# Ledger of designs, part 44: peptides against a protein of PDB entry 7Q4I

Target 1, 281 residues: chain A of PDB entry 7Q4I
Amino acid sequence: HENSTIAERLYSEVRVLCWIMTNPSNHQKKARHVKRTWGKRCNKLIFMSSAKDDELDAVALPVGEGRNNLWGKTKEAYKYIYEHHINDADWFLKADDDTYTIVENMRYMLYPYSPETPVYFGCKFKPYVKQGYMSGGAGYVLSREAVRRFVVEALPNPKLCKSDNSGAEDVEIGKCLQNVNVLAGDSRDSNGRGRFFPFVPEHHLIPSHTDKKFWYWQYIFYKTDEGLDCCSDNAISFHYVSPNQMYVLDYLIYHLRPYGIINTPDALPNKLAVGELMPEI

## One batch from the design tools (peptide; aimed at target 1 F199 F214 Y219 Y240)

Design b2_p21_1_s1 (made by RFdiffusion4, then SolubleMPNN; from b2_p21_1, 13 letters changed)
Fold by OpenDDE base, seed 5:
Structure b2_p21_1_s1 (fold): chain B 281 residues (1-281), chain A 21 residues (1-21)
Amino acid sequence: as target 1 above (281 residues)
Amino acid sequence: KEAEEIYKKAEERAKEIDKEY
């Protein structure tokens, strides 16, 4: 017995299209496990590939495979979404086929924001882009207006958006979005804890797993600690999650319960006006 | 071992990005 009334409300009011970055070699190995786990909680789920797969609901984008084409695939994915699905959702999540996402927590974070606000969220990194950019591996979510600006205003202009398909996908989209005044939002909770993570929970939760010279500490936009204070109780995503770990996480998050403990959700925040952001914490 | 491999992979990616930008 579970009361999901609030989650069901948010499912209807905060509609999320999830697109998964994948390739034909990973359709069976990785992507199908996303579809069988957290992906089923998206309002719409699309796999962006170079080959069509009707069983997976994979789209064949006109791009080559390999890391050097990830930026090209991202551009084509958002073009496809804009052309076919821009009104099917309010928010548009990019994730990898080894990213795990708690979609309900993302809806909770997004609830106060208007989808007409030009904003996107994720794990914010500080290098290369003045306002920061969102880590590709942790996944990032664009508002409907952000997608519109990206596809209609940024992509057609080589001065605003890189025309070549080379480069770091997450950096390049971050540059493009900045150039069309899409704001890099703050994904942290009210306690200042992160919600989008570029690694598995274990790597963030265990103190001293990495030294202070580890690149991640130089890249993060907001200072974060290791240990239990690293992560929001309403965390949204983790990266480098194996297919088996996806099923484990699904069980732990949605099925396993400590008997006699009742979780009472916090009240929903007030909705923001178009263009308004939550105050920095 | 698995954790180390992930960190190594991530570090290599970061180094590649640092070379490009």
Scores: peptide ipSAE 0.380, ipTM 0.894, DockQ to the pose 0.845
OpenDDE base, seeds 1, 2, 3, 4: peptide ipSAE 0.162, 0.371, 0.141, 0.361; ipTM 0.753, 0.892, 0.748, 0.888

Design b2_p21_1_s2 (made by RFdiffusion4, then SolubleMPNN; from b2_p21_1, 11 letters changed)
Fold by OpenDDE base, seed 3:
Structure b2_p21_1_s2 (fold): chain B 281 residues (1-281), chain A 21 residues (1-21)
Amino acid sequence: as target 1 above (281 residues)
Amino acid sequence: SESEKIYKKAEEEAEKRDKEY
């Protein structure tokens, strides 16, 4: 029997709406497996698609399919959330249908922050956006105020936000959010370890999978190490996770236990005022 | 390998960003 009292408290106090980027061809192949694994731990789970699926809880957004429409889908997804769900959560996670998320670890990271603070978190990349932007594949989470600013202030203004549906989704939202003074937060833990990861655990945990010329090392905003010290004990997300790997991760994280080892959680930090951020490391 | 396919996909996504900006 597990003591989930703290997790249950955070589930109530740090409400997360998760929206999943998907398409009709992936409803059964990928999105269903998100719903059956980590997605069940969100306060609300919505699949953003071009076709409705009542079994999946998929929404048909007014967008075309294909990799060139991801930015269009993100804009329409956040419009839909703002119109229908802005009060259903405090935080709004975007993830792909091959992203795995430990929602409890995300709630722990978000706990000190006010949802009225204009901030978002994820795996921060350096290029093209002055403050950085969050990797689309690793998933990123907006505060309620960040969603409001994005939808109400940024999207209606072509000078602040790209009006067409072309471009890299993560770069385009990053530009829009910067233009409305939504802060690109630091997702690292107190030891400086990352929490949002744009690859599978194996690619971060095993050193020397890539050379120093690999694009990721040029893109990453914060210095990061490889190996066992790469990743927070409270890691939040991984990308390129296959449906089978989602079930493996769900088993390893939530079911498999080393007998006789009791993990005592750290104390919750003090809550921050509106507009206040944790100190950067 | 599956790993090589992931890296290739990630490289293609990065190259797409670099071509667009």
Scores: peptide ipSAE 0.588, ipTM 0.948, DockQ to the pose 0.823
OpenDDE base, seeds 1, 2, 4, 5: peptide ipSAE 0.580, 0.576, 0.566, 0.581; ipTM 0.947, 0.945, 0.944, 0.945

Design b2_p21_1_s3 (made by RFdiffusion4, then SolubleMPNN; from b2_p21_1, 10 letters changed)
Fold by OpenDDE base, seed 5:
Parts: sequence; structure tokens; C-alpha cells
Structure b2_p21_1_s3 (fold): chain B 281 residues (1-281), chain A 21 residues (1-21)
Amino acid sequence: as target 1 above (281 residues)
Amino acid sequence: SESEKIYEEAEKIAEEIDKEY
């Protein structure tokens, strides 16, 4: 018998709305597998598309398809969330239809923070945005206050937020959020290990798979090592996860157990005041 | 944009992983 008492508590206290970036061509190929795996552990799951799909619970946003419209889709997605769902959750996760997320680990990271703190988390990159921005593929999570500031303060002002739908989605939201004083948080664990990953576990865990000249090493905000020390034991997300790999990860994380090894969860940290961040490691 | 190249490279890496499987 699994003891899920703490996970159940966090499910209630740290409510997460997950919105999935998808398109009509991926509803059956990718998005449905998110719904059947990690997406079921969100408090609310919404698929943001250009076409409605009642089986998937996909919303048709007023945007065109294509890579050049990803920023437009993100803006419309958060407008939709603010209008319909801002009180349904405390935290609002963006993920792609090939992102895998361990939602319990995200709740653990978010637990000490107030949703009224203007903060967001993800895999922090250093270019283009002074405080950094969160990688789009790894997924990123906004507090309720961050969503409010983004939709109410940033989006209506072309000086604060790009009105055009073109540009790198993750960079553009990062610029907008910085301009309304939403803080780019540190998602690393107490050992300084990352939690959000823009690639599959294999690429992070196996040393020397990437050349030292690989762009990723120039983009990461925090220094990270390759190998077993790359990743938190409480990792939150991986990207470029195939539909089949989602089911494998679900099995490995939630079902497969080494007999005789019992993991005792760490104690929950103290809650922070509104506007307070965890101390830097 | 450099960011678009990043995603393209990452997609290529993902495709290479999928081809190995």
C-alpha cells in the first residue's frame, strides 16, 4: 500500500492548472497521451489549440497554426485562463504536448511560495532577458499574481509586451513578465540541482552526449553538471518525451519500486511571506 | 532567430533519439 497522504495534502493546498500547448494535428498523436499520463495529476487540465476537441477538452483559441503563432497562442491561452479559471488554481503551468511533468514534485517546490507572490519557475536561460527567462519546452509555471500581472498589466501595453504574435514564445513572455516585475525564480533544489529540463533524461544524465560547444551550456542561467548530479531527485519536467516514453515514465515513477527501499519524504519547508523568495543556494 | 535555431537543433536531437529507438 502506498502512503500518499502528503501528496494528497499538497494536491489540495497547491492547486495547479496545467495548460498544454498543442495543435489539431497533434490532438490524437501527442496530446491525448498527456491526458492519459501525467496530465491526470493536475487539478485542472486544458489543451490550448486552434480547434475545439471535446474528447480532449481542447480549447479553440483565436490564433493561426504554425511556429510563428506560438507567442500569439500563449497570450490567448493566458487571457482565456484569466477570464475563466484564475480562481480554479494557485499556479498555472504551461507545457508542450511532448513535455512530461511530475506534478507532485512541482507542488513540493511551490509549497513555500504564496500564489500572490509575482513569481514564475522553469528552466532558466540567461540570454535576451536580464533576470533570465524560462525555457518554453521544459514548461514553466506562473503564480496567480504573475498571471494577473501578465494579462492585466503587460498584455494591454505594447511598450511592456509585444503585440505581434511573432517571436520566440518563451523569450517574449519572459520580457513581458520582467517588465511587470514578475520574478524569475530559482527552481533548483537544496543541493543546487535542476528540476526543469528542456531535453529527455538521457541527454542530461549521460555525460559527453553533447559537445561542450552545445548552445545549451551557453544558455543555462545556473551552472549544471552532466551525469547523475545533473538532476534533482525531485525533478519536475523533461521535454521531447515521445508518447510511448510518457507511459514508460509513468510506470517507472509511479509503479516500479525496488523492494525493501522506502523513501521518507523530506519535511515541508516553512511558508514564505508574500513577495519572499527562497534564499539562493 | 537564434532561438528558432535552438528549437530546430533540439528537434533534430529528439529525432535522432527516436531513430535510434
Scores: peptide ipSAE 0.025, ipTM 0.691, DockQ to the pose 0.096
OpenDDE base, seeds 1, 2, 3, 4: peptide ipSAE 0.023, 0.023, 0.023, 0.025; ipTM 0.653, 0.676, 0.667, 0.680; seed 4 fails the geometry check

Design b2_p21_1_s4 (made by RFdiffusion4, then SolubleMPNN; from b2_p21_1, 10 letters changed)
Fold by OpenDDE base, seed 3:
Parts: C-alpha cells; structure tokens; sequence
Structure b2_p21_1_s4 (fold): chain B 281 residues (1-281), chain A 21 residues (1-21)
C-alpha cells in the first residue's frame, strides 16, 4: 500500500498543464508513449502538432513542420493555451515528445511560488540572454502570469518578440520573457543540485562522457557536478528519452520499490508572496 | 551507441544556436 495523500494535495493545489511539442510523424512513435507514461500525471495534457489527432488529444496549430518552425509552434501553443486553458492550471509546462518528467517533483518545486508571480523554471542556459533562458529539450514551466505576459504583452510587439517563426525556440522565448520582466528562476534544490536535465540520466549520472570543451559546460548557467551528486533527489526532467526508456523510468520511479525502505518526505516550505522568489544558491 | 547518437544530435542543435546568434 502507498500513501499518496501529499501528492494528491499538491495535484489539487499546484495544477499543471503540460503541452507536448510533437508532429504528425511522431504521434504514434513518441507522443503516444508520453500519454501512456508521465503525461497521465499532469492535470491537463495537450499535444501541440500541425495535425489534429483525437485519440492523442493533439491540436493542429497553424504552423508548418520542421526545426525552423519550432518557435512558431511555441508561440501558437501558448496563444492556444491562453485562449482556451489559462484558468485550467496554475503552471504551464512545455516538453518535447522525448522528454520525461516527474510531475510530482515539479509540483514540489513550484509549491511555494504564486502563479501570479512572473517566473519560469527549467534548465537555465547563459548564452544570448542576459538573465539566461531555459533549455527547450529539458522542458520549462511558466507561471500563469508568465503566460499572460508572454501572450498579451510580448507576442504582439515585434520589438519584444521575434515576429517570424525562425530562430532557436528556447532562446527566442527566453528573449521575449526577459523583455516583459518574467524572471528566469533557479530550479536547483537546497543542496544546489539540478532538477531539469537536457540529457538522459546516464549522461548526468556517469562522469567522463564528455570533455571540458563540451558545449554543455559552456552553456550551463549554474555550476553543476557529474556523478551521483549531479541530480536532485527530486529531479524533474530528462531529455532524449526513448519511448522504451519512458516505460523503464515509469517502472523504476513509480512501481519498483526496495522492500523495507520508507521515504519520509521533507516538509513543505512556506508559501512566498506574489513576486517573491526563493533565494538563489 | 545510443548515447553517441544523442551527443551528436545535441551538438548539432548547439551549433545551430551558435550560427543563429
């Protein structure tokens, strides 16, 4: 028997809408497996595509396909969310169809924050945006106020947001959000360990896969370690997760248990006032 | 390996960012 009382409380108090970036060719290959694994733990799950799929709950956005249209999809996705779903959740997660997310850990991180605080979280990168921006692949989560500012204040102004659909999706949204004073939050835990990861667990847990010249070390905003201390005990996301790996992760995280070991959750932190952030480590 | 393929994809994306900005 499992006691999920705290998780159920957070499910109700920290409502998360997850939208998944996908395309028609990946509906069956990738997106379906998100829906069958971690996506079922979102309060609302929407797949953003160029074609409608009622079985998947996919929305056809008015955009083309290809890497050069990812920014266009992100803009249209958040416009769609704002128009139809802005009151259905408190927080709005973007993830790819090969991102795996532990939604309960994300709710725990978000619990102290007001959804009326203009903030977003993810794996923060330092280049090109002064305050940093969140890695697209690791997934990033916007507060309701951040979505409002993005859609209502930033998108309509070509000086604040790129009007065409070209550019790196994560950099472009990062620029837009900075321009409307949405803060790039610190998603690290109290020990300074990361929660959002732009690679698979194996990359982060096993040291020496890359040299010091690897681009990731130049991009990461906060100092990070490799090995077992790389990752929070409450890690939130990993990228480049295959469909098969999603089922493995689901089994390992939610089903496989070492007999006789009972985890005691940490106490919930105090709630912050509107506009207040946790101190950076 | 699968990991090497991931790294290749990630590097390509990083290079694309560096070319754009």
Amino acid sequence: as target 1 above (281 residues)
Amino acid sequence: SELEEIYKRAEELAEERDKLY
Scores: peptide ipSAE 0.545, ipTM 0.942, DockQ to the pose 0.795
OpenDDE base, seeds 1, 2, 4, 5: peptide ipSAE 0.509, 0.023, 0.497, 0.528; ipTM 0.936, 0.641, 0.933, 0.939

Design b2_p21_2 (made by RFdiffusion4)
Pose (drawn by RFdiffusion4):
Structure b2_p21_2 (pose): chain A 281 residues (1-281), chain P 21 residues (1-21)
Amino acid sequence: as target 1 above (281 residues)
Amino acid sequence: SEEEEEYEKEIQEDYELREES
């Protein structure tokens, strides 16, 4: 058994809308498994695709397929969410169909921040954007104010926001958000451990590639060696998670527990004023 | 071994997409 009263209170206090980037080839192979595992724990779940689907209730964006249209799908998805769901949630998560999210830990991290604060969170990378950009695979989450500025201020101005539908979706939204004074938040825990991860847990716990010009060690904004210390007890996301591994992570995280070891929750920080972030690590 | 190679290939493909920025 489990007492989930605290998480149920945060469910209502910190509304998270999750949108999943997918395509028709992945509707049954991947997107279905996201809906059956962590997707149902969001306040609102939306599958953004190029075609409709009964099972997912997928939204067909006016955007073609291919890696060259991922940026177009991101712009159209946030425009659609602003048009139809801006007051349906406080926080707006973009995730792939191979992202796994512990939604309860996302509500824990977001609790102190005002949805009116212009901020977004994720795994922070250094290149192409001065304040950093967030890994698209690890998932990134925008405040309601960040979504308003993106749709209302950045998309209509081609100098601030790339108008073509090509490019790395995460780098482009990182540029549009920096250009409209949306802050790149720090998602690490108070001990400095990461919460958002672009790889499976094994790859962070046992880093096989050893600082050998591998892109990850160059891209990471906050320097870390990772290893067994890499990851927070309140980590939020992993990526490159297969459809089967979605169910395994659900079992090991939510069901399997060592008898007599009770997780005691850290106290929630006090709410922050509009424009304020937590003290830097 | 095959699964590891497929996994590394997917990481590389995403890295190459960012480098076009």

Design b2_p21_2_s1 (made by RFdiffusion4, then SolubleMPNN; from b2_p21_2, 9 letters changed)
Fold by OpenDDE base, seed 3:
Structure b2_p21_2_s1 (fold): chain B 281 residues (1-281), chain A 21 residues (1-21)
Amino acid sequence: as target 1 above (281 residues)
Amino acid sequence: SEEEEKYEKKVKEEVERREKE
């Protein structure tokens, strides 16, 4: 009943490796539900942990557990990817074990870009980093060239990248990437609507859910609205998604259909040259 | 970010409360 020909084409042409930030206590509680839902739509799925789990496909990174080690885990995760998997994909997504991702919408956003362009995408925040940085919770995706520059050029140089494992993970990678001329891309759609979201759908879709003084409105790099106009029809990610809510989202997005409504996909944009970005809106 | 980490704690506390009801 369903025609997935375009999605299958993008699956082959826009290869995505997804790595999931997790820990041993969350393997069964959270990470397995990522594997059973949206993670199955990645070209490759790896769980980055401190302990190996063959059922989950979890890797034991040489890092300690705890919130203060998230930056250390991110550095080791990208080292591991560069050493073992740099040619297995074109794009490399970081997500948390409570992030939900619509991978097809991410492939659509990435389609025009060369993986040899030094760029990364996510929910862009403006503090601390001049070009901005991407929210850790919303997830962020690096091109193959961005991963190469991060691992080969930034990480070995303490002047370019923080050598200790402390600090906010998303801010620290954002600083490192800026220092090696990896561009913080614009992930908004042609209508200026966001695609990566650091909260659950409910918090973005319901107007006045948060106070006007809420930190998010000061952090967001691009202006955004609340309500139904908050979010792209091709939204990519949401954060703080419970394991049960992952199955609900999977059902609503991929199975539940309003009878008699046919969606016609937009035409694919032209491919960009290496180093070229889409114009900002 | 530090602000996201603070918000995460609040969201987790709310989720845990709802799961106990």
Scores: peptide ipSAE 0.287, ipTM 0.816, DockQ to the pose 0.059
OpenDDE base, seeds 1, 2, 4, 5: peptide ipSAE 0.030, 0.035, 0.270, 0.027; ipTM 0.668, 0.663, 0.816, 0.671; seed 1 fails the geometry check

Design b2_p21_2_s2 (made by RFdiffusion4, then SolubleMPNN; from b2_p21_2, 9 letters changed)
Fold by OpenDDE base, seed 1:
Structure b2_p21_2_s2 (fold): chain B 281 residues (1-281), chain A 21 residues (1-21)
Amino acid sequence: as target 1 above (281 residues)
Amino acid sequence: KEKEEEYEKKVKEDVELLEKE
């Protein structure tokens, strides 16, 4: 028998709207499997597409399909959220239709922060943006105030935010957010371990899986190790997760238990004031 | 490896797009 009392409390106190980047060709192939697995643990789940799908709860954004329109989709998705859903949650997660997220671990990370703090979290990369930006594939989460600043202050100003729909969506939102003083938070745990991952668990957990010349090691903002020390025990996300792997992860994380091992959760940290961040590690 | 190569390719393409703008 599991005690979910703390998870239920955090579900109520740390409300998360998850929006999923998808397209019509992936509604049945990928997005449906997000809805059937980790997406059911969001307080609100919305699929952002170019076509409406009432079974999926997909929204047709006024954008074309293709990789060159991802930034356009991100802008329109956050505009849609701000107009229709800004009060439905405290935090707003972007994920891809092949991202897997442990929403309870995200709520734990977010718990001390005020949603009125202009902050966002994810896998922080160092290039192109002075404070860093969050990897698009690992998923990233904005506070309610960050969404407000992005939509109301950044998007209407071509000097602050790119008007065109082209470019790397994660870099472009990172530039826009920096220009409106939204802080790129540190998502690492108290041991300095990462929580948001731009690859599958296997790629992070296996030592020397990648060459030391692999771009990722030049892009990461914080130094990270490979192997079992790569990842927080409270990891939040993984990318390139196949539909089949989503069900495997859902089973392993939420159903499979080693008999006789009881995990006691850490105490919740003190809540931070508006504008306050956790101390640097 | 294939997914890493795809991501590396995507990042390179995105960087090249950013450098051309």
Scores: peptide ipSAE 0.034, ipTM 0.694, DockQ to the pose 0.236
OpenDDE base, seeds 2, 3, 4, 5: peptide ipSAE 0.034, 0.034, 0.032, 0.029; ipTM 0.661, 0.701, 0.654, 0.656; seeds 4, 5 fail the geometry check

Design b2_p21_2_s3 (made by RFdiffusion4, then SolubleMPNN; from b2_p21_2, 11 letters changed)
Fold by OpenDDE base, seed 5:
Structure b2_p21_2_s3 (fold): chain B 281 residues (1-281), chain A 21 residues (1-21)
Amino acid sequence: as target 1 above (281 residues)
Amino acid sequence: KKEEEEYEKRVEEEVELLKKE
């Protein structure tokens, strides 16, 4: 038996809508496995596609398929969310159909923040956007106010947000959000360890797994280490997780327990005022 | 655009990293 009282409280107080970037060819191959694993822990789960799938709860957005349309799909996804679901959650997570998310850890990170604070979180990158932007693959989460500003203020203005559907999805949304004063938050834990990861755990946990010339080390906004110190004990996301690995992670995180080791959750921090951020570490 | 080219490069390098496993 486990005690989930705090997790249940956060489920009700920190409501998360998860939208999954997918396509018709991946509905059965990838998206259904998100729905069967971590996606069930979202307050609302929607799959954003180009074709409707009632079994999956997939929405057909008016976009084409392919990498050159990812930005277009993101814009249409958030427009759809704003029109139909803006009051169904406090926070709005974008993830890919091969992203794995520990939603409870995300709720813990988000708990002190007001949904009316214009802020978003993820794996922060430094190029092209002064305040930084969040990795598309690691997933990123917008406050309700951030979604409102994005859809109502940024998207209708070509000077603030790219009108074309092409471009680097994560960079383009980052530019748009900065232009409407949505803050790029710091998602690191109190020890300065990251929570959102654009690769599988193995790539982050194993020292010297990647060359130092690998783009990631040049793109990260905050200095990070390799090995066990790479990742928060309350990590939120990993990318390039295969369907089989999603079930493995689900088992390891939620079922497998070392006998005699009891985890005691940290106390919840005080809630912040609207517009207030946690101090940088 | 340079940003788009670098984005494509990021994706390509990520795919290559995955193939090595």
Scores: peptide ipSAE 0.551, ipTM 0.926, DockQ to the pose 0.105
OpenDDE base, seeds 1, 2, 3, 4: peptide ipSAE 0.090, 0.529, 0.537, 0.531; ipTM 0.756, 0.921, 0.922, 0.922; seed 4 fails the geometry check

Design b2_p21_2_s4 (made by RFdiffusion4, then SolubleMPNN; from b2_p21_2, 11 letters changed)
Fold by OpenDDE base, seed 4:
Structure b2_p21_2_s4 (fold): chain B 281 residues (1-281), chain A 21 residues (1-21)
Amino acid sequence: as target 1 above (281 residues)
Amino acid sequence: EKEKEEYEKKVEEEVKLRELE
């Protein structure tokens, strides 16, 4: 008894390729559960690993494993996407194998933007990068033009993009993207609420769960509150989601309904011109 | 950075604990 007409329209008009950061030890433990839950709602789903897995559709990138190689893996992943899949989607999402994403909400956020606009979205952090950078764990999404600029203009130039595979993956891509004039977008909704979250819903929704001295409050680019006002009704992602919690979230979001409550979707905004951003709230 | 890493470890531990339940 659901009307999915708008969601189906956005699925066609806002094509998203999701690539999942994983490793061989997590193919069965974590990545498989992404494929069985939210990953099935991507237009294309690819798992980026160091070993091939035909059941998972995992790609073996020429990189080592470990946290110190995440930046190397990100560079190789986007090279692979650019070479093989740049025309298969309009937007390119990076997520971890413990990130949960509501893809329909991401399509809604992206709808007004041209994929030819050099922009990317996520949970924006303020340190290290002047325009900010997007948190790796919350996931971040690049336009097709942003991917092109990253791979073709930034990666080949050691002055624009770090050649070494060491460093914080999210900071390093943020530096590279800034250096090729890819804009760090504002992913907040019309009420100023965040959409990409670097932690589980519980950590964001419960007031005073963390000390005010907690690093997160110093890293967030935009001021945010805790509690029910922390998060958009159209939230996109959460991080540190266990495999079991992915199935719980799938049930809660897509199956569980309060009887007699009908949600009417907001009207779609007007499409922006190439290079145009939504006004800051 | 150390505080971030310590918190991430704590969150990872909490997630692992939930997986065991």
Scores: peptide ipSAE 0.033, ipTM 0.683, DockQ to the pose 0.083
OpenDDE base, seeds 1, 2, 3, 5: peptide ipSAE 0.029, 0.031, 0.025, 0.024; ipTM 0.696, 0.689, 0.683, 0.674; seed 3 fails the geometry check

Design b2_p21_3 (made by RFdiffusion4)
Pose (drawn by RFdiffusion4):
Structure b2_p21_3 (pose): chain A 281 residues (1-281), chain P 21 residues (1-21)
Amino acid sequence: as target 1 above (281 residues)
Amino acid sequence: SFLKDLLIKYIKLYKDPHPPV
């Protein structure tokens, strides 16, 4: 058994809308498994695709397929969410169909922040954007104010926001958001451990590639060696998670427990004023 | 430690990763 009263209270206090980037080839292979595992724990779940689907209730964006149209799908998805769902949630998560998210830990991190604060969170990378950009695969989450500025201020101005549908979806939204004064938040825990991860847990717990010009060690905004210390007890996301691994993470995280070891929750921080972030780590 | 051992044992990378750019 489990007492989930605290998480149920945060469910209503910190509404998270999750949108999943997918395509018809992945509807049954991947997107279905996201819906059956962590997707149902969001306040609202939306599958953004190029075609409709009964099982997912997928939204068909006016965008072609291919890696060259991922940026177009991101722009159209946030335009659609602004048009139809801006008051349906406080926070707006973009995730791939191979992202796994512990939604309860996302509500824990977001609790102190005003949805009117222009901010977004994720795994922070250094290149291409001065304040950093968030890994698309680890998932990134925007405040309601960040979604308003993106749709209302950045998309209509081609100098601020790339108009073509090509490019790295996460780098481009990182540029549009920096250009409209949306802050790149710090998602690490108070001990400095990461919460958002672009790889599976093994790859962070046991880093096999050893600082040998591998892109990850160059891209990471906050320097860390990772290893067994890499990850928060309140980590939020992993990526490159197979459809089968979705169910395994769900079992190990939510069901399997060592008898007599009770997780005691850390106290929630006090709410922050509009424009304010937590003290830096 | 218990959960980390399980994650190392059962969660593996299933395809080659690439940088965003």

Design b2_p21_3_s1 (made by RFdiffusion4, then SolubleMPNN; from b2_p21_3, 10 letters changed)
Fold by OpenDDE base, seed 3:
Structure b2_p21_3_s1 (fold): chain B 281 residues (1-281), chain A 21 residues (1-21)
Amino acid sequence: as target 1 above (281 residues)
Amino acid sequence: NWLKEQLIKNIKLSYKPVPPT
C-alpha cells in the first residue's frame, strides 16, 4: 500500500486548476488522453477550445483556430478562469494537449509560496522580456494573484498588454505579467536542476550532440547541464508527449515500482510570507 | 529510480521541434 498521506495533504492545501490549450480537431486525438492520464490529478481540469465538448469538459472560447490565435485563446482562457473559477484553486496551470505534467511535483514546488504572491513558474527563457518569460510548451503556472493582475490590470490596458491576438503566446503573456509586477519565479530545485521542460524526456535526458547553436541554449534563462543531471528528481512537465507516451509515463511514474526501493519524501520546506520568494540559486 | 530513468530514456518519444518563437 502506497502511503499517499503527504500527496493527499498537498492536493488539499495546494489546489491546482489545469487548463489545457486545445482545438476541436484535437479533442479526440490528444485532449482526451490528457483527461485520462495526468489531468485527473488536477483539482480542476478545463479544456480551452473554440468548440464545446461536454464529454471532454471543453469550453468554447470566442476565438478563431490556428497558431496565430494562441495568444487570443490564452487571454480568453484566463478571463474565463477569473470569472468562473478564481476561487476554485490557488494555482492556475496552462498546458498544451501534448504536455505531460506530474502534478504532485508541481504542488511540492508551490507549497512554500502564497497564492497571494504575484508569481508564476515554468521553463524560464531570457529573450524579449527583461525578467524572462515561461516557455508555452513546458506549461506555466500562475498564482491566484498573478491571474487577478493579468485579467484585471494588464488585459484592459493596451499599454501593458497586447490587444490583438497575434504574436508568440508565451512571450506576450510574459510581457503582460512583467508590466503588472508579476514575478517570473525560479522553478529549479535545491540542486539547481530544472523542473519544467519544453521537450520530451528523451531530448533532455539523453546527451545529444546538440549543436551549441541550438536555439534552446540561447533561450534558457538558467544554465543547465545535459544528460541525467539535467533534470530534477521532482520534474514537473515535458512537452511534445504523444498520447501513447502519456500512458507510458503514467505507468512508469505511478504504477511501475522497483521491488524493495521505498522512496521517502523529503520534508516540506517552511512556508514563505506573502511576497517572499525562495532565494535564486 | 535508475531503472525508471533508463526506461523513460528508452521511450521513443515523438519529437516535434518547437519552432523558435
Scores: peptide ipSAE 0.028, ipTM 0.571, DockQ to the pose 0.644
OpenDDE base, seeds 1, 2, 4, 5: peptide ipSAE 0.023, 0.023, 0.027, 0.024; ipTM 0.661, 0.663, 0.669, 0.680; seed 4 fails the geometry check

